# Peptides against a protein of PDB entry 3NZW: the designs that were tried, part 33

Target 1, 212 residues: chain A of PDB entry 3NZW
Amino acid sequence: TTTLAFRFQGGIIVAVDSRATAGNWVASQTVKKVIEINPFLLGTMAGGAADCQFWETWLGSQCRLHELREKERISVAAASKILSNLVYQYKGAGLSMGTMICGYTRKEGPTIYYVDSDGTRLKGDIFCVGSGQTFAYGVLDSNYKWDLSVEDALYLGKRSILAAAHRDAYSGGSVNLYHVTEDGWIYHGNHDVGELFWKVKEEEGSFNNVIG
Target 2, 222 residues: chain B of PDB entry 3NZW
Amino acid sequence: QFNPYGDNGGTILGIAGEDFAVLAGDTRNITDYSINSRYEPKVFDCGDNIVMSANGFAADGDALVKRFKNSVKWYHFDHNDKKLSINSAARNIQHLLYGKRFFPYYVHTIIAGLDEDGKGAVYSFDPVGSYEREQCRAGGAAASLIMPFLDNQVNFKNQYEPGTNGKVKKPLKYLSVEEVIKLVRDSFTSATERHIQVGDGLEILIVTKDGVRKEFYELKRD

## One batch from the design tools (peptide; made by RFdiffusion4, then SolubleMPNN)

Design b1_p12_2_s3 (from b1_p12_2 with D1E T4D)
Fold by OpenDDE base, seed 3:
Structure b1_p12_2_s3 (fold): chain B 212 residues (1-212), chain C 222 residues (1-222), chain A 12 residues (1-12)
Amino acid sequence: as target 1 above (212 residues)
Amino acid sequence: as target 2 above (222 residues)
Amino acid sequence: ELPDYPLPEKPP
């Protein structure tokens, strides 16, 4: 798995692969590792498939309840804290989760929190999470700038996941790409790695370790 | 050390068509190398045009199916006999499975039916409730033998248009009921040849807008 | 074995 999110002048880019594995078995190539909690809030999934799906869906319900009770969208800080508090209660029970809660509120602006099942909760501008995270960081850190255009930022997110899909056996399938702005998240499609790889290789002249 | 789990073998397979879905399973039930039954159905009509199978440890599978059937019943009671949609059924089953997160049902669960647009739908679950809608899924003992075949024959993986130098993939298209049944039969006959835990009989439940139809085929009884 | 979205290996 490789998931990433980063803030830039144009908001937030979220990009994830779509491979699920059970040991050496590829369980699926088409998993959705982003939960759309509400039009302004996303959650990413890494770790146990069921743990992430169940609790991030649960989080969505809690966020909706907040909106109903408070007549205001939940903050990214509060949403991430709800999840963090939940997993912390299960600390030691064997939950496996590495999540990013990404969203926009007028109060906070574009915001990213990292939350994992070890009890860590971090606010930051750039996170890569999963077995392929170091590969993604290699590309992302090398090309990241706050002043990226939306187009360049989207490409960078996609390209970083592609790099991880190439090198990490546990990452692959496709890239799901999101852009989060003050108007909410925008889905920027599913990009099959099998096709994307060759396109990028040709256009960039990259991945020269692979003979076409 | 107490081991609460058994393995009763068998294999199940779901395939979604355009306006139908199928869920198939063999009827062999085993323990270790012993055949307990040559006809123990493991694919069930749960009502509301939802068919379900939970393959692995039969005791857990039966328990899960019973719980889901009961869930369907209560859904009707609580919601004025509203039909349970396949996506809602999937969510419900997730909760049933994850409710035992720390003592899981030792099963691979597949349900099949029609979505709210009348399109064929197959949902597959891991033992603790992660789920995904897919066009096809194999589960159970011979899943590793069948799933790659389904990738190739249902989703046309690694197939390209002739003369395109591998640049144009074979286009995705829905399969007819007849084509799907052929694939299911070929899958199970092949699996039976190579896996001792698969055989005896094949039961296929076909879901259409008109309801659930059952078909039965003999498999090798070796 | 359960399906996972694998995390990086933890140090020993």
Scores: peptide ipSAE 0.328, ipTM 0.820, DockQ to the pose 0.038
Fold by OpenDDE base, seed 2:
Structure b1_p12_2_s3 (fold): chain B 212 residues (1-212), chain C 222 residues (1-222), chain A 12 residues (1-12)
Amino acid sequence: as target 1 above (212 residues)
Amino acid sequence: as target 2 above (222 residues)
Amino acid sequence: ELPDYPLPEKPP
């Protein structure tokens, strides 16, 4: 798995692969590792498939309840804290989760929190999470700038996941790409890694370790 | 050490068509190298045009199916006989499975039916409730033998249009019920040849807007 | 083994 999110002048880019594995077995190539909690809030999934799906769906319900009770959208800080508090209650029970809560509120602006099953909760501008995270960081850190255009930022997110899919056996399938702005998240499509790889290789003249 | 789980073998397979879905399973039930039964159905009509199978440890599978059937019953009681949608059924089953997160049902679960638009739907579950809607899924003992075949024949993976130098993929299209049944039969006959825990009989449940139909085919009994 | 979205390997 490789998931990433980063803040830039144009908001937040979120990009994830779509492979699920059970040991050496590829369980699925088409998993949705982003939960759309509300029009302004996303959650990413890494770790145990069921743990992530179940509790991030639960989180979505809690966020909706907040809106109903408080007549206001939940903050990214509060949403991430709810999840963090939940997993902390299960500390030692064997949950496996590495998640990013990404969203926009008028109060906070574009915001990213990292939350994992160890109870860690971190606010930051750039996170890569998963077995392929170091491969993604290699590309992302090399090209990241706050002043990236939206187009360049989207490409960088997609390209970073592609690099991880290329080098990490546990990452692959496709890239799901999101752009989060003050107007909410925008889905920027599903990009099959097989097709994307050859396209990028040709256009960039990259991936020369592979002969076509 | 005491092992609370058994393995009763078998294999199940779901494929979604345009306006139908199929869920198939062999009828062999085994323990170790002994055949307990040559005809023990493991695919069930659960009502509301939903078919379900939970393959692996039969005791857990039966328990899960019974709980889901009961859930359907209570859904009707609580919601004025409203039909349970396939997506809602999937969510319900997730909760049934994850409710035993720390002592899981030792099964691979597949359900099939029609979505609210009348399109074929197949949902697959891991033992603790992760689930995904897919066009096809194999589960059980011979899943690793069948799933690659389905990738190729249902989703046309690694197939390209002739004369395009591998530049144009074979386009995705829905398969007819007849074609799907052919694929199911070929899958199970092939699996039976290569896996000792699969065989004896094949039962296929076909879900359409008109209800659930059952078909049965003999498999090798070796 | 359960399906997962693998995390980085922990050091020994």
Scores: peptide ipSAE 0.322, ipTM 0.817, DockQ to the pose 0.038
Fold by OpenDDE base, seed 1:
Structure b1_p12_2_s3 (fold): chain B 212 residues (1-212), chain C 222 residues (1-222), chain A 12 residues (1-12)
Amino acid sequence: as target 1 above (212 residues)
Amino acid sequence: as target 2 above (222 residues)
Amino acid sequence: ELPDYPLPEKPP
């Protein structure tokens, strides 16, 4: 798995692969590792498939309840705290989760929190999470700038996941890409790695270690 | 060391068509190398045009199916006989599975039916309740033998149009019920040849807007 | 074995 999110002048980019594995077995190439909690809030999934899927769905319910009760969208800080508190209660029970809660509120602006099952909760501008995170960081860190255009930022997110999919055996399938702004998240498509790889290789002249 | 789980073998397979879905399973039930039954159905009509199979440890599978059937019943009681949609069924099953997160049902669960638009739907679950809607899924003992075949024959993976130098993929298309049945039969006959826990009989449940139809085919009995 | 969205291996 490789998931990433980063803040830039144009908001937030979220990009994830779509592979699930059970040891050496590829369980699926088409899983959705992003939960759309509300129009302004996303959650990413890494770790145990069921743990992430179940509890982030639960989180969505909690966020909706907040909105109903408080007549206001939940803050990214509060949403991430709810999840963090929940997993912390299960500390030691064996949950496996590495998540990013990404969203926009007027109060906070574009915001990213990292939350994992160890109890860590971090606010930050850039996170890569998963077995392929170091590969993604290699590309992302090398090209990241706050002043990226939306187009360049989207490409960078996609490209970073592609790099991880290439090198990490546990990452692959496709890239799901999101852009989060003050107007909410925008889905920027599913990009099959098999096709994307060759496209990028041709356009960039990269991946020269692979003979086409 | 005590092992609470058994393994009763078998294999199941779901494929979604355009306006239908199939869920198939062999009828062999085994323990270790002993055949317990040559005809023990493991694919069930659960009502509301939903078919379900939970393959692996049969005791867990049966328990899960019973719980789901009961859930369907109570859903009708609580919601004025409203039809349970396949997506809602999937969510319900997730909760059933995850409710035992720390002592899981040792099963691979697949359900099949029609979505609210009348399109074929197959949902697959891991033992603890992660689920995904897919066009096809194999589960059970011979899943590793069948799934790659389905990738190739249902989703046309690694197939390209001739003369395109591998640049144009074979286009995706829905398969007819007849084509799906052929694939299912070929899958199970092939699996039976290479896996001792698969054989005896093949039961296929076909879900259409008109209801659930059942077909049965003999498999090798060795 | 359960399907995962694998995380980096944790050190001992």
Scores: peptide ipSAE 0.317, ipTM 0.808, DockQ to the pose 0.040
Fold by OpenDDE base, seed 4:
Structure b1_p12_2_s3 (fold): chain B 212 residues (1-212), chain C 222 residues (1-222), chain A 12 residues (1-12)
Amino acid sequence: as target 1 above (212 residues)
Amino acid sequence: as target 2 above (222 residues)
Amino acid sequence: ELPDYPLPEKPP
């Protein structure tokens, strides 16, 4: 798995692969590792598939309840805290989660929180999470600038996941890409790694370790 | 050390069509290297045009199916006999599975039916309740033998249009019920040849707008 | 073995 999110001048880019594995077995190539909690809030999934799906869906319910009770969208800080508090209560029970809560509120602006099953909750501008995270960081860190255009930022997110998919056996399938703005998240498509790889190689002259 | 789990073998397979869905399973039940039964159905009509199979440890599978059937019953009681949609059924099953997160049902679960638009739907689950809607899924002992075949023949993986130098993929299309049944039969006959835990009989449940139909085929009884 | 979205290997 490789998931990433980063803040830039145009908001937040979220990009994830779509491979699920059980050891050496590829369980699926089409998994949705982003949960759309509400039109302004996303959650990413890494770790145990069921743990992530169950608790992030639960989180969605808690966020909706907040909106109903408070007549206001939940903050990214509060949403991430709810999840963090939950997993902390289960500390030692064996939950496996590495998640990013990404969203926009008028109060906070574009915001990213990292939350994992160890009880860590971090606010930050750039996170890569998963077995392929170091590969993604290699590309992302080398090209990241706050002043990226939306187009360049989207490409960078996609390109970073592609790099991880290439080097990490546990990452692959496709890239799901999101852009989060003040108007909410926008889905920017599913990009099959098989097709994307060759396109990028040709256009960039990269991936020269592969002989076409 | 005591092992609470058994393995009763078998294999199941779901494929969604345009306006139908199929869920199939062999009828062999085994323990270790002994055949317990040559005809023990493991695919069930659960009502509301939903078919379900939970393959692996049969005791857990039966328990899960019974719980789901009961859930359907109570859903009707609580909601004025409203039909349970396939997506809602999937969510419910997730909760049933995850409710035993720390002592899981040792099963691979697949359900099949029609979505609210009348399109075929197949949902697959891991033992603790992660799920995904897919066009096809194999589960159980011979899943590793069948799933790659389904990738190729249902989702047309690694197939390209002739004359395009591999640049144009074969377009996705729905398969007819006849085509799906052929694929199911080929899958199980092939699996039976290479896996000792698969064989004896094949039961196929076909879900359409008109209800659930069952078909049975003999498999090798080795 | 459960399907997962693998995390990085923890150091020993």
Scores: peptide ipSAE 0.327, ipTM 0.813, DockQ to the pose 0.038

Design b1_p12_3_s1 (from b1_p12_3, 5 letters changed)
Fold by OpenDDE base, seed 4:
Structure b1_p12_3_s1 (fold): chain B 212 residues (1-212), chain C 222 residues (1-222), chain A 12 residues (1-12)
Amino acid sequence: as target 1 above (212 residues)
Amino acid sequence: as target 2 above (222 residues)
Amino acid sequence: PVRFWYGGAAPS
């Protein structure tokens, strides 16, 4: 798996691959590793599939309850804290989760929290999470600027996941791409790696380690 | 050195069509190298036009199916006989599976039915409750033999339009029930040839708006 | 049956 999120002048870019594995077996190439908690809040999934799906769905329910009780959307900080507190209670039990909670509130602006099953909760501007994270960082860090246009930022997110899909055997399938703004998240499509790779190679003149 | 799990073999397969879905399974039940039964159905009609199979350790599979059937019953009691939708069923099964997260049901679960728009739906689960809606899924002993075949023949993976230099994929399309049945039969006959835990009989449950239909075919009895 | 994984979760 490779997931990433980064803040820039235009909000937040979230990009993830779609491969699930069971050992050496490719279980699926079409997994949705982003949960849409509400129109302004996303969660990403890396680690145990069931752990991520179950608890991030649960998180969604908690966020909805917050909205009902408080008559306002939950903050990104509070949402991530709920999840962090939950996984901390299970510390040592064997949960495996690497998640990013990404969202936009008027109070916070665009915000990203990293939460994992070790109990770590970090606020930051750039995170890559998963077995392919180092490959994604290689591309992302090399090209990241705060002043990226929305178009360039979207491409950078997509391109970083593509690099990880290329090098990480546990990443692949497709790239799911999101842009989060003050108006909420916008889904920017599912990009099959099989097609995207050759397109990028041709347009950039990159991936010369592969003979076409 | 007590192992609470067994392995009863077998293979299951789900394929969704446009307005139907199928869930098929062989009827062989084994322990180690011994055939316990040549006809032990493992695909079940659970009501509300939902069919289910949980393949792997049969004791766990049966327990899970029974729990789900009971869940359907109570859903009706609590919600004025409302039909349980396939997506809600999938969520419910996730909770059944994840409820035993630390002592899992040793099964690969597949359900099939129609979504609320009348479109064929197949959901598959890992042992602890992750799930995904897919057009097709093989599970069980011969899943590794069948799934690549389904990738190629249902989702047309690695197939391209002639003369396009591999740049245009074969377009996706729904398969007819007849075509799906052919694929299912070819899958199981092929799997039977190469896997000792698959054989004897093939039972196919077909879900349409009119209900659940069953078909049976003989497989090799080796 | 084996559990499904979304790769290996690692610290950022």
Scores: peptide ipSAE 0.424, ipTM 0.832, DockQ to the pose 0.249
Fold by OpenDDE base, seed 1:
Structure b1_p12_3_s1 (fold): chain B 212 residues (1-212), chain C 222 residues (1-222), chain A 12 residues (1-12)
Amino acid sequence: as target 1 above (212 residues)
Amino acid sequence: as target 2 above (222 residues)
Amino acid sequence: PVRFWYGGAAPS
């Protein structure tokens, strides 16, 4: 798995692959690793598939309850804290989760929190999470700047996941791409790696390690 | 050292069509190298036009199916006999599976039915409750033999339009029930040839708007 | 049956 999120002048980019594995077995190439909690809040999934799906869905319910009770959308900080507190209660039980909670509120603006099953909760501008994270970082860090255009930022997110899909055997399938703004998240499509790779290679003149 | 899990082998397969879905399973039940039964159905009609199979350790599979059937029953009691939708069923099954997250049901679960738009639906689950809706899924002993075949024949993976130099993929299209049945039969006959835990009989449950139909075919008994 | 993972190892 490779997931990433980063803040820039235009908001937040979230990009994830879609591969699930069971050992050496490719379990799926079409997994949705982003949960749309509400129109302004996203969660990403890495680690145990069931752990992520179950608890982030649960998180969604908690966020909805907050909205109903408080008549206000939950903050990204609070949402991430709920999840963090939950996994912390299960510390030592064997949960495996690496998540990013990404969203926008009037109070916070565009915000990203990293939350994992070890109990770590971090606020930051750039995170890559999963077995392919280092590959993604290699591309992302090399090209990131705050002043990226929305178009360039979207491409950078997509391109970083592609790099990880190329090098990480546990990442692949497709890239799901999101842009989060003050108006909410926008889904920017599913990009099959099999097609995207060749497109990028041709347009960039990159991936010259591959003959074709 | 005590192992709480057994492995009863077998294989299951789900394929969704446009207005139907199928869930098929062999009827062989085995322990190690000994055939316990040549006809032990593992695909079940659970009501509300939902068919279910939980393949792996049969004791766990039966328990899970029984719990789900009971869940359907109580859903009717609590909601004025409302039909349980396939997506809601999937969510419910996730909770059943994840409820035993730390002592999992040792099964690969597949359900099939129609979604609320009348389209074929197949949902597959890992042992602890992750799930995904897919057009096709193989589970069980010979899943590794069948799934690549389904990738190729249902989702047309690695197939391209002739004369396009591999640049135009074969377009996706729904398969007819007849085509699906052929694929299922070919899958299981092939799997039977190469896997000792698959054979004896093939039971196919076909879900349409008219209900659940069952078909049975003999497999090799060696 | 084996559990499905989003990744080859637990993220940290």
Scores: peptide ipSAE 0.424, ipTM 0.825, DockQ to the pose 0.256
Fold by OpenDDE base, seed 5:
Structure b1_p12_3_s1 (fold): chain B 212 residues (1-212), chain C 222 residues (1-222), chain A 12 residues (1-12)
Amino acid sequence: as target 1 above (212 residues)
Amino acid sequence: as target 2 above (222 residues)
Amino acid sequence: PVRFWYGGAAPS
């Protein structure tokens, strides 16, 4: 798995692959590793598939309850804290989760929190999470700047996941791409790695380790 | 060291069509190298046009299916006989599975039915409750033999339009019920040839708007 | 049956 999120002048880019594995077996190439909690809040998934799906869905319910009780959308900070508190209670029980909670509120603006099953909760501008995270960081860090255009930022997110899909055997399938703004998240499509790779290689003259 | 799990073998397969869905399973039940039964159905009509199979350790599978059937019953009691939708059923099954997260049901679960738009739906689960809606899924002993075949024949993976230099993929399209049945039969006959835990009989449950239909075919009994 | 993973390594 490779997931990433980063803040820039135009909001937040979220990009993830879509491969699930069971050992050496490719269980699926079409998994949705982004949960759309509400129109302004996203969660990403890495680690145990069931742990991520179950608890991030649960998180969605908690966020909805917050809205009903408080008559206001939950903050990204509070949403991520709910999840962090939950997994911390299960510390040592064997949960495996690496997640990013990404969203926009009027109070916070565009915000990203990293939360994992060790109980770590971090606020930041750039995170890559999963077995392919270092490959994604290599591309992302080399090209990131705050002043990226929306177009360039979207491409950079997609391109970083592509690099990870290329090098990490446990990442692949497709790239799911999101842009989060004050108006909410926008889904920017599913990009099959098999097609995207050759397109990018041709247009950039990159991936020269592959002949063809 | 005590092992609480057994393995009763078998294989299951789900395929979604446009306005139907199919869930099939062999009827062999085995322990180690001994056939316990040549006809032990493992695909069940659970009501509300939902069919379900939980393949692996039969004791766990039966328990899970029984719990889900009970869940359907109580859903009707609590919601004025409202039909349980396939997506809601999937969520419910996730909770059943994850409720035993730390002593899991040793099964691969697949359900099939129609979504609220009348389109065929197949959901598959891992032992602890992760799930995904898919066009097709093989589970059980011979899943590794069948799933690549389904990738190629249901989702047309690695197939391209002739004369396009591999630039145009074969277009996705729904298969007819007849085509799906052919694929299911070919899958299980092939799996039976190469896996000792698959064989004896094939039971296919077909879900349409008119209800659940069952078909049975003989498999090799070796 | 084995549970599915999103990734081949533990998150860090």
Scores: peptide ipSAE 0.429, ipTM 0.831, DockQ to the pose 0.252
Fold by OpenDDE base, seed 3:
Structure b1_p12_3_s1 (fold): chain B 212 residues (1-212), chain C 222 residues (1-222), chain A 12 residues (1-12)
Amino acid sequence: as target 1 above (212 residues)
Amino acid sequence: as target 2 above (222 residues)
Amino acid sequence: PVRFWYGGAAPS
C-alpha cells in the first residue's frame, strides 16, 4: 500500500493505490483505501484491511454524532484524536493501522493528521504512509512546492503513487485521487496503473528501467 | 498445543451479472486427506434474496451463517419487515466478523444478491471483516486456481481487441446467466481436477428478482 | 484463510 497527502496553496491532495494482499497473494486490485467520512473529511487506509475499514467507518459514525450533538462539523484535530484515542486503547492488541485524516474546517483550514496504531498522532503538511511510502516520498519530496498549481499538485500526487506502485510489490492496481478544498473534497478519478504507467513513461521519458 | 481451527477444504465462487448473481460451492467436506462428506452444502439462502457462504473451517462458517440469518430475522423485527439490502448485509457481516477480531472466524465469506438498483452484487470478506463489492470472487482451497481465470473471463483482464496492437482493451460487458453458469462449471471441474479438496458436487445458487434458484451438478468423486 | 492487508503501516 501507498497512501499520501500533502497541503499546498490550493488545499490538500490525497492519493492512494488500490491493492490488497494476503502474503504473496494479490487479494484485490480495486480496493477503496479512502473513506469519505463527510464532504469535508477523508481518511486513508494502510495496514490491516479490516482494522482500517472497521475503525475508520466507526470514526465516521463518531464524526456524524459530533455534528448532531454540537451542531457543527467536527474539527480535523478532534476527528483524528478520536481515532488516536481508540487505537491507543487497543495498543498491544495487534491492530495495524496507518491512517491520514485529511479535511477542511473554517477554524483549521486544510489540515492533515497522521494516526497509526502505535499511538502516534502527528499534524503535518506532507505524509506518505504504507509499504511504498519511501518510494512516494522520493518523488513527492523532489517536486513538492507550496505554490504548486492544483493541476500540478494533482499530477504530483498521482505520479508519486505511480512510482510506489512501480517499485513496491504490495502497491498497485490504480490511483485514487482527491483534492480537498474549503468547498469539500473532489474525487479526481481512478487511474489504472497499467495504463497510467505507459502514459507517464512516454510523456515524461521516465521509467527508463523498463523497456517494454 | 490445541489448535482451535480446522480446514474443511472446499471452494466457493461468486459472480455478479447485470440483473442476477450466482454463488456456487462444491459440496465436498474434508479433514486432512479424508472426505467427511460428499454432500455437505455450504452455500445458503439467508432470506431477503441474499445468499451466503463462509468457506474454510466449517464450524466457523456454519456459526457465522447462523448468526447472519439471525441478524436478518432481527432486522425484520426491528424495522417492520424491511428487506435487508445487500450493502447493509455486507456491513452487518463485517461487524459479525470483526466482533471476533481477536479470535477470528477462520473463513473466507462471500455473499451474493441484488443491489437496490436490481443489479447483481457480490461481496467478499476476509476473516476479520474487510469487505469489497466485486464482480467476481473465488474463495477457499482452489481460489488461487480459479480467481485468475475469473479475472480473465469475467473481467477480461489481459484481453485486447484484435488488430489494435494491445492498445484497446476488450470492453467490459455483463455476462448472461448461461455464460456465468458455464464459467462456474468450468471453474469447478477444472479445480476438481487439480485440487484434492474440491469435488463430489457443485451447488449453484442463482439470485434474480424472482428469488433464489438452486442448481446441482456432479463433480468427480475421486 | 489469511486476512487482507493494505501493505504495511510503517510510520511516516
Scores: peptide ipSAE 0.432, ipTM 0.839, DockQ to the pose 0.250

